# Peptides against a protein of PDB entry 5H65: the designs that were tried, part 143

Target 1, 294 residues: chain A of PDB entry 5H65
Amino acid sequence: QYLERTPLCAILKQKAPQQYRIRAKLRSYKPRRLFQSVKLHCPKCHLLQEVPHEGDLDIIFQDGATKTPDVKLQNTSLYDSKIWTTKNQKGRKVAVHFVKNNGILPLSNECLLLIEGGTLSEICKLSNKFNSVIPVRSGHEDLELLDLSAPFLIQGTIHHYGCKQCSSLRSIQNLNSLVDKTSWIPSSVAEALGIVPLQYVFVMTFTLDDGTGVLEAYLMDSDKFFQIPASEVLMDDDLQKSVDMIMDMFCPPGIKIDAYPWLECFIKSYNVTNGTDNQICYQIFDTTVAEDVI

## One batch from the design tools (peptide; made by RFdiffusion4, then SolubleMPNN)

Design b2_p17_5_s2 (from b2_p17_5, 9 letters changed)
Fold by OpenDDE base, seed 2:
Structure b2_p17_5_s2 (fold): chain B 294 residues (1-294), chain A 17 residues (1-17)
Amino acid sequence: as target 1 above (294 residues)
Amino acid sequence: GSGRFETDEYASSSVFD
């Protein structure tokens, strides 16, 4: 709970694991570019992975668009289906399945769309209009999630991803287990489909200096440190600017460290074993930057 | 939008070529 402030020089001499409260200056941080600091983290297996780029998604959806929707899977009790044929030379078939709530189509802003054969651009247009979209493909007996390398759910501009390692995918008909088929809470959708959702996290390394010593502390945080969700920052210019402003405040370019503001935070030490080598590492936890800084 | 709709009311030209 309450921890007395400990100087870095003392911390550097102690064995792990321990928790500390510190007051230090942010000498430097990496990565310097915000988009490089946002990752996807699995809460179960703790795998860190990159947020897919648009180009990666284009490839996945382009591949999906080469598959023809299975007529046998259209128009079930769960959804109504509509098929389009593109006017281009390929004559691509696109299926949009409109999920019903208790057998009735909900309002457009509440309706989940299952898209089969859509491009990223088309999916984005639909997600902006209908809010909730799941990319799917025709399976053997039911519609299935297209690919865990792509979002399992797109809501507006937010892409929700699942862990390939920890997920045991179930077919789309398992959405029937959801009592409320209007709100489409990502965690509920994930649970129904056997998906372990990944979490957006800020991943940074801080070099902290309190004048007595210097240590590197790892930051892995979703929304506490900056009071800004990592899940939203990549799609919001204002949020990006806010994070940049915070980092510039703590680590202003062209200014000597003596003029840097003090950062108060909690860090925990832990042991990392690499063969016969034992290393002590540090991680920031339960820390929020001062409100007056934001 | 926030209105009621039918699947047939959705125009493919709005999204698909």
Scores: peptide ipSAE 0.084, ipTM 0.766, DockQ to the pose 0.044
Fold by OpenDDE base, seed 1:
Structure b2_p17_5_s2 (fold): chain B 294 residues (1-294), chain A 17 residues (1-17)
Amino acid sequence: as target 1 above (294 residues)
Amino acid sequence: GSGRFETDEYASSSVFD
């Protein structure tokens, strides 16, 4: 869509909702730390959640590792099971269930692993080689997802999470509904297991100034604004550096705002009602930052 | 080797041993 560039002073006088194209300087932004700007968003209930810390996951998996795998749930038509007893930790038992495709084990790089009783470290090691891993536990009649507070699927370094409020979990045997058990698409796995997958998003507030006025604009974006997936940035140092570089470019420390580059973007206004008070807020949309400094 | 062999060997030797 085509929009004429509108000065902020004019925007600030108009009723919502409306869409605008603007050219402004990024006076400041929050949060300042990249880690704090990455959230999980539910597409159904629209709640924002924090990305679990490694320590949080450690606790969940440590608790899971205290449970003994149920022998009756091993070696089904869906998966072959192997049990390891650790030399340390008083002989902790870990079950790895290798999901079969039409009764045949796929190659390691295509095989989904169901991990029962594994630690975070062990799960991460397995995910690095076998790509797809689901943490599970023994239920009454079937394997079940361990905990929605932990990833329902780990692929390499990417953790896929589900919404606790919107998900209605189904047992692991529901993976049988997937015809192809070599390509483990997160959305397909989620659908089979009754999970509403969460989306990684950058969540930031920009203070924009074009010399005529100042307004705050909200940014919630998965991969368009930075052209970097929010789902990958936390686990990739190079991607983190790239985001930091972009933010430093638009909002350089120790330099006066007069020397800041101009940011061209789209914003939309919307109404927020708090009791009898109506407030107009702004959100950035359909915007990709340019590589060149304007 | 078979996919099973490769997965078993890795899991046993690299993760749990």
Scores: peptide ipSAE 0.083, ipTM 0.766, DockQ to the pose 0.044
Fold by OpenDDE base, seed 4:
Structure b2_p17_5_s2 (fold): chain B 294 residues (1-294), chain A 17 residues (1-17)
Amino acid sequence: as target 1 above (294 residues)
Amino acid sequence: GSGRFETDEYASSSVFD
């Protein structure tokens, strides 16, 4: 789309909704810490929620580990099961179910593991080796997803989460509907299990200044703005550094705003009503900063 | 790994120690 550049002073006088192309300096932004800017967003109900902390996951998996795997649910046509009894922790039983593709175990890096009774540490170790892991529990008639407060799928270092509000969970045997049981595409897994997957997003508020006016713009973006996936940044130091470098470039500490680079971006205005209060808000869209520094 | 495996061979792992 083509939009003429509009000064902020003009934008501030106009009604919403409208779209604008702007050139402005990033006077400031919040939150300042990267980890605070990464959220989970539901594409259906649009709820924003925090990414669970390691401590939160520990509690969930510890609770799950108190349950004993049901022997009746082991070794189905879908998966082969192996049980481990820990030496410590009162002999905790952990079940690992290896999902088969057409009755045959795939390569280890292609095999989905269903883990019943595992700790976060154990699950992470397994995900590093097998790539794809789903935490599960024994249901009445089938294995079921353990808890939507925890990842429904862990692939390497990426934790995939589902929306509690929008998901209607189905049992693990619904994975049979997947023709290819080797790739384990998160969206396909989610669909099979009745999960609405959440999206990792960067959520920030930018204060933009072009010399004619000052405007706050909201950023909610998954992978376009920084050209870095929000889903990967929390677990990758290099990606974190890259984001920090970008932000420092646009908003360098210790120098005056006159020396800041110009940011070209698109913003859209929209109306927000809260009771009797009406306000116009702005959101950044369709912007990639890597190409917009001038 | 990228190789074939057997579930039984994985029982020797120290993941759950």
Scores: peptide ipSAE 0.088, ipTM 0.766, DockQ to the pose 0.044
Fold by OpenDDE base, seed 3:
Structure b2_p17_5_s2 (fold): chain B 294 residues (1-294), chain A 17 residues (1-17)
Amino acid sequence: as target 1 above (294 residues)
Amino acid sequence: GSGRFETDEYASSSVFD
């Protein structure tokens, strides 16, 4: 859609909802720390959640590691199972279930592992080697996802999370519905297991100033604004540096705003009701920073 | 990693050491 550029002073006088094209300077933004701006968003219930910290995951997996794998659930048509007993740690049992494709094991980099009783460290090591790992536990009749508070799928350094509110978990045998048991597309895995996948998003508040007025605009974006996936940024130093560079470019520290570059973006206004108070808020949408900045 | 593997081959993994 084409929108004529509108000055902020004019926008601030108008009722919501409306869409605008603006040209403004980024006076400031929050949060300042990148890791604080990355959240998990549910596309259905629209709840925002914090990305679990390593410490949180450690606790979940440590708890899971206290459970013994059920022998009755090992070695099905879907997967071959191997059991490890740790020499230390009071003989902790760890089960690794190797998911087969049409009855045979695929290549290691294409094989999905179901891990029962593994620690975060062990799971991470396995995900690096096999690319795809699902933390599981023994249910009554089948393996089940361990906990939606932890990733339902780990691929390399990427942790895929599901919404607790919107998901209706199904047992692991539902992976049989996947024709291709080598690619392990997160959305396909989620669908098979009844999971509503959460989306990594950048969540920031921009204070925009075009010289005629100042307004705060909310940014919730997964990969368009920075042209960097929010899902990858936490685990990639180079991507983090890139985001930092972009933000420093638009909002350079120690420099007066007069020297800031102009940011062109789209914003939409919307009404928010907080009790008896009606407020107009603004959100950035369909905006990408210049590619030459990256 | 890549390549064909067997579960028995992986049983020698040091992941759980």
Scores: peptide ipSAE 0.086, ipTM 0.766, DockQ to the pose 0.036

Design b2_p17_5_s3 (from b2_p17_5, 10 letters changed)
Fold by OpenDDE base, seed 5:
Structure b2_p17_5_s3 (fold): chain B 294 residues (1-294), chain A 17 residues (1-17)
Amino acid sequence: as target 1 above (294 residues)
Amino acid sequence: TSGRFKTDKFASSSVFD
């Protein structure tokens, strides 16, 4: 069915849940800073989490680097191991395990590295040279994922995270269940290791005004609204600039709202109960940023 | 106020139910 355009004043009087097509101006939005709008979302428990900051990761990897790799776990049928001693005063041991495909080492762009004892800086350097990196530690009988508070998989500049609440971690040897050990699809890796992968999402609140009324609409979207993946934006300056430019176009600074562009989008209403108080909330859906025709 | 008319910035993929 075709959704006709409905003025905000009419929407504000109606019961939820309903779907609407609207045409309004973006009076304001929250949060104002992009890095504050990117969150991690669990598809299973629906918990929203903050993306760990570099400082948080430094602590985790620093702690992991205090542990010496277990010699008994090196050089298995799954991977070949190489050990480096750092040049620092501590003489830290770093183990890199190269995962084999059917007993053969893949090309660098297809190779999965398991990193044991590496710092964030070292891991990031390796992830730039090799396609995929998993931070690991020596377990009792096998290598294990280091910590779900850190990425379980790093591919280039993309950090893949898992849900600590919903995941039931399995040891690294479970990667043997993967028939193809060259592509290293994050979802496949997660499944093999018992990880529920988190999804990067933009989380924003839009204040919309069409001259008849004002309402706040919630935006939670991974890659469709901006046509920019939330998973990549934090590590790419150009993508960040693009999002900022889009928001400046929607809500230009230094001018009155009368000069703001009209925005056509879909919103859905839903009920929220807080104790005895019932309120209607709104969420943007099935909406993509469009280029100007002018 | 209704404001000045501008080009729509959003495109929706599901205008029909």
Scores: peptide ipSAE 0.016, ipTM 0.456, DockQ to the pose 0.023; fails the geometry check
Fold by OpenDDE base, seed 1:
Structure b2_p17_5_s3 (fold): chain B 294 residues (1-294), chain A 17 residues (1-17)
Amino acid sequence: as target 1 above (294 residues)
Amino acid sequence: TSGRFKTDKFASSSVFD
């Protein structure tokens, strides 16, 4: 389909829902900080959540580390267990459970570790050596996921989160349902454990101005707009710099809007009802950052 | 490149090309 360019002044007078092609300047955007623009989105309940800070995770894992691993849950058909006692005064016990594939321990790069009683630092170190790590705790009859406020799966520098509202957690032994216990695909792990995985998304509000009118357009996108995965950007300095450079090109700091680049994009209007009040909102869609080749 | 007038665009998906 084809959409002809429509001036913002005309769009602002029209009822929703409609789709538009526009040419406008990015007057401003919010939030200004990249970290604040990255959220977790549930594909089922559509709740937006903040990505936990390192400090938040520290608290969760510190609390978990106060619990002693249950000896009765060690060394099952699913995993082999090793216990470490830290040299600190408290003698904290850490259990690492190595998940087996058909009774055989896989290679380190294919091995899933279940970590019980580990700190964030310890977990991160292990995730770098063993690609896949799940923080767990001792339940009554089985190991269980530690806390959905923390990642249910850590792979390298990627933290995978689940929705507290939509998930119905199952015990660790449900990983037995996975025939291939080497690849550890996040979605498969989530399904086995009854987790609805959250999606990393960029969430921004663009103030667009074409000289005829001004409107705010909502951006919610995981990897298409910037051609950068929201799931990776927070842990990659180069990706962060790339996003910053893009935004600086669109909205150059320290200069007047007259010198800003003209941008073409697609927006859709939609209705939002708040009590008796009806508001028309706008969202960017089917749009990818691109530069003209001269 | 910041501070100069230029033309950039958001490329549309193939459904609008």
Scores: peptide ipSAE 0.017, ipTM 0.485, DockQ to the pose 0.026
Fold by OpenDDE base, seed 2:
Structure b2_p17_5_s3 (fold): chain B 294 residues (1-294), chain A 17 residues (1-17)
Amino acid sequence: as target 1 above (294 residues)
Amino acid sequence: TSGRFKTDKFASSSVFD
């Protein structure tokens, strides 16, 4: 459980895989911009994806809004449907399906909405008012998830995404398998719909220097390193500020490295093979920002 | 040897933990 501190110069000479405890300064890090450091990670296929931008979502939902809700799929045992026609030149129809719990419409704070034909703005408004929102479309026989390029579930300001590669989508009626139709736990919703949920992660590269050597260590972490959820940071200015402050403390701008704080962390080495090229890489693990920094 | 070690803190004070 305890590892002795190893100087970087010694680590750099050793074969992988190994685990180390190090004491070093953060010379630099990349990417410098926080929003570039937040990615979506699939726990199954390990694919890293960019978090969709608002503009990307807008396009997806605009496209979805061009489709007319199928009347045959409205008002089932699972949900009650309401249709709105927008007062614009196109007369766009928007369907909102209110998921029932045992045939009873739940309270707004416990209600899951299925939105068909809504714009990003409309969906966001509804997600702020109601507990949970799923963007959907009319399939051939049932409502279906709109697009895995968009969130499969929106809860407040949090967007939950699924892996396109690993997911095998099932129709909306599979939500019937959920015993509790009030909490709408993202993992449960994902399971019911055949979705492999993606995880928000911080992805960064730290250049560490202990005076004996320099190495780059990879950071991939959801909420442990910064003690800040990657899933929330993009939508919370205070959390963003906190991360920025932490990084500024570790790597103060405009100050010489001699004045940087000494940091202790765990790193593990691993082999990466690209054709004939064998490289040893390093990853930070089991490390949390100290409480005196937070 | 792969395993989980006690979480270390990434800060100056972590040196003493």
Scores: peptide ipSAE 0.022, ipTM 0.472, DockQ to the pose 0.020
Fold by OpenDDE base, seed 4:
Structure b2_p17_5_s3 (fold): chain B 294 residues (1-294), chain A 17 residues (1-17)
Amino acid sequence: as target 1 above (294 residues)
Amino acid sequence: TSGRFKTDKFASSSVFD
């Protein structure tokens, strides 16, 4: 199906829902800071959440580190355990559980570590060395995920989060249900542990102007619009620079809008009701940054 | 490539022809 280009002035007069093809300039966008545009989205309840800051994670892991690992939960058929005692005044105990594949300890690049009592710094160091890390705590009868406010899985620099509302956490021994205990696919781990994974998304508002009218369009996208994963951008300077470069190209600083590039994209309108107020909103969809932008 | 020679910056995918 072909969709003809529609001027913004015409769109602004029409009822929702409808789909449009437009050609417009990006007058402005918000938020201006990339970090502020990256959110966590639940595919089930659709709640948008902030990505936790380092300070938030520090607090969570510090609290977890106050708990002593339960000796009864160490060295099961699923994992081998090693305990470290810090030499600081508190003598904090840290347990690292190495998950085995059919009783065999995998190579470091295939190994899942369960970390109990670790700080953020320690966890990050381990995640950089090993394939995967799960922060855990000692439950009554089994290890359990530490806190859904923290990542349930860390792989390198990628932090995987779960939805507190939609998840029904199960104990660590449920990882036994995974046939492959080497790849540690985030979705599989989440399923085994009863976690609904959150999705990293870019959330931005574009103010579009085609000379006939001005329209605000919402962007919520994981990896298609920029062709850059929202899940990786926060921890990768090069990806951040790429996004910044793209946005600077769309909205070049210090010049008039007349010199801005024309952008073609799809937008859809939809109705939003807030109490007695009814408004029409717009969202960008099925649109990708052109290859010649970078 | 200079921005002066670039085409429209968005490309739409196949939800429509």
Scores: peptide ipSAE 0.017, ipTM 0.504, DockQ to the pose 0.025

Design b2_p17_5_s4 (from b2_p17_5, 8 letters changed)
Fold by OpenDDE base, seed 4:
Structure b2_p17_5_s4 (fold): chain B 294 residues (1-294), chain A 17 residues (1-17)
Amino acid sequence: as target 1 above (294 residues)
Amino acid sequence: GSERFKTDKYASSSYFD
């Protein structure tokens, strides 16, 4: 639907909910650091979570490595298993399970690996070669996902996370429900394992100023605003530079706001109640920013 | 790459040294 441009001063006087088209300058934004602006969002319960740090994952996988793979769970119709003992780290047992497609090992780039007792470094190395890796542990009757605090699926540099609150985990053998055991679509894997996938999102607060008023607007977007996937930005220096460049264009350091470019965007107002306090908040939606802002 | 592979190669300590 077409929306006429509305000045911020007029918007600030109106009740919510409403949608607006605005033209304003980005006076400031927070957080300033890109890493702080990337979050994990559950589409079901709507909780926002921090993306785990490498150190967090190290701890999880170290803990997982203290558990010995169960021999009874090795070599099923679903996967072939190989076990080895590390030379260092007091000889921990590591298991790699190679998932078969109709009883046959697929090509390396199509093969899902289930790793038991592996370190983050080992998992990442395998994911670079085989694309898809799931960290697992031995359950009572089947392999199980290791921990939802860690990625349930690692594909190259992409870490896929699940919601602890909304997920009802199922054992690894439920991957049998997937007819095609070569593509390993994250959503399909998640569904088979009872996982509600989390979404990477950019979360920022923009302070917008059009000369008539100042308004704070919330941005939660996965890939449209910057035309850059939030899921990839943390692992790609070029994408990080692109985001930084975009933000620097709108908020040039050391430059006065009168020289800032104009940002055209859509915002929606909504009511938020916190106890006895009723507040009108604003969110940016359906907005895309080009890298070459003039 | 897309290749056939031997499981022994990638499930060994030597691969991760």
Scores: peptide ipSAE 0.438, ipTM 0.929, DockQ to the pose 0.055
Fold by OpenDDE base, seed 5:
Structure b2_p17_5_s4 (fold): chain B 294 residues (1-294), chain A 17 residues (1-17)
Amino acid sequence: as target 1 above (294 residues)
Amino acid sequence: GSERFKTDKYASSSYFD
């Protein structure tokens, strides 16, 4: 994908769509806060969604905890069930279903847990031990996914979400279609349960300036630009610091733009029509920030 | 780590205290 460098002043005069290689300084960017730049993207309907806040999840799981697990759905060929009543919190009923592989419980790090009535903190604690947890509820005839507003799968610190618009949910017994019930691949789980998984993405707007012109470029990227997965950054302080350091490097506070480092990247132009107005927009693509350029 | 486990250990209030 070799392209010659094109100055921004020349790009600004050209019609879309086109692809360019540029060298420019990052004058500014939005949003400034990292947590505001991480979104969920549906690969099917292309809707962008906010990542649920911890407070949002707490509400969902609190609501789920008001429902009593159905005894008739416990202990199937797929899973062994254990139920207990909490000592506090007005005697909340919690059910944990341990998914078996060919009728046998696998090792802890390979065992999928289905949780009814659990709090976010309890679910997270279990996910750290077992590495795979699905929040569920008792349906009419089977266990079902609790709510697509919450993660359909939690693995360690990773929360996997599904698209409400595109998903057609199936009951938990559909996990039987998975031959290997020890390696819980998120995409496989999603497929079995009729879920269209959402993708974590960084969403930012860069103002680029090469001295000949200024343009705004849109960034939507999962893991290439920063070489950091958007899916992990919200739950890892070190990764957050790394992203902040990268942005501070290219757009350092308190100094003049003349001292900013040069950013080399690829951008593509595209047309956007809003009524009678035709606007050309730009998007960053196939770009990795290289620290060795400085 | 990767361990064999007993279900009773994790299905109790004491585990989450």
Scores: peptide ipSAE 0.430, ipTM 0.927, DockQ to the pose 0.055
Fold by OpenDDE base, seed 3:
Structure b2_p17_5_s4 (fold): chain B 294 residues (1-294), chain A 17 residues (1-17)
Amino acid sequence: as target 1 above (294 residues)
Amino acid sequence: GSERFKTDKYASSSYFD
């Protein structure tokens, strides 16, 4: 939709909700650290949560490793199971279930693994080989997802998370509903397992200044703004550098704002009510800056 | 890579240790 450019001073005087096209300089932004700006967002309940740290996952998987795989749940029409006891001091039982496609094991890069009792390191190693891994546990009657605090699906370096609030978990056998058990699309896996997938998003607050006024605009964007997926940036140094370069371009350190480049973007205003207090807030939307940087 | 595999290879301490 076409919008005429509006100066910030005019926007600041108007009631919400409205949409605007603006041209402003990025005076500042927060958080300054990229890893702090990447969050998980539920598209359904709109909760924001932190991306679990490696240490958090280690704890979850360590706890999971204390539970012994149930023998009765091994080797179904859906998967072939292999169990071994680790040779380390813990001697834990680990089960790997290899999901079959129509009764046949697919190629390694197409095979979904279900893992019981694996450490994060082991899971990641398998993910690198097989691409798709689901941490699971033995339920009462079937394998179940281990914990929504951990990824429900690990694909290479990408961790897919689900919303605890919105998800109604179903057992692993529900993966049978997937016709093609070689291409494990995260959304399809999520749907089969009753998971509402969380979305990686960049969450930032921009202070915008066009010389007529200053306003703070909220950025919550998955992949459009930087043309870099928030889901990948944490695991890719080059992508991180790219984001940093973009931000440094628009908000260069040690330089006066007069020399900053102009940022053209769309913002929408909206009302926020906290008790008796009403506030107009602004959010950046439908904006791509990467093209302007290249 | 895409390859045929044997499950035993990847379900062992030798693979992970």
Scores: peptide ipSAE 0.434, ipTM 0.928, DockQ to the pose 0.046
Fold by OpenDDE base, seed 2:
Structure b2_p17_5_s4 (fold): chain B 294 residues (1-294), chain A 17 residues (1-17)
Amino acid sequence: as target 1 above (294 residues)
Amino acid sequence: GSERFKTDKYASSSYFD
């Protein structure tokens, strides 16, 4: 919808909630490091989480590897299972379950792998070849997702995470409900397994200045603001550079603010209650800035 | 790539070095 441009000084005097179109300069932003700005967001409970680091995942998968795959759960109508013992690493048992499509093993790029007892490096290697990998463990009666602290689905370099708070995990056999067992759409996999998928988001605080006033606005955005998916940026150097370039364009280091470009964006005000204190906060919404750069 | 594959190839210590 069309909104008239409103100066910040006027906005600062108004009660929330309201929506505004503004034109302002980006005086500063935080966090300054891109990696610190990428978070996981639950669309249901709205909790924000840090993206697990490689070290965190290593620990999780190491712990998972301490448990031996249950032979009784191997080779079902859903998947063919292969198990081997590593030569090193204390001879751990690793099981790979190859999910079939209508009883037939699909092509490598269409085949979902369930891995039990694998390391992060092994999982990543498999994901590069097969695209889709789910870390699993042996449950009482079926394979189960290993841990929601780890990705429930790894596709290439993308790690898909689920919300611990909102998810009600179901066993692996629930993948049978998927008619198409070749594409492995993350949302479909999540639904089948009772997972509420988390969304990668950029989370930043912008200090905006239009010469009439200064306002801090919160940015939480997945892919619209930068026209770059937050889900991909951590694993792609070129995308990281692009985001950095955009931020440097709007907030160039070593240059006076008078020379900064103008940023046009939409912001919404909202009330926040902290105990007895009520304050008005602002959030950027429905804003794309990449068009000015591309 | 999109290849037909044998499961044994990818479920072995040799594949993971």
Scores: peptide ipSAE 0.433, ipTM 0.928, DockQ to the pose 0.054

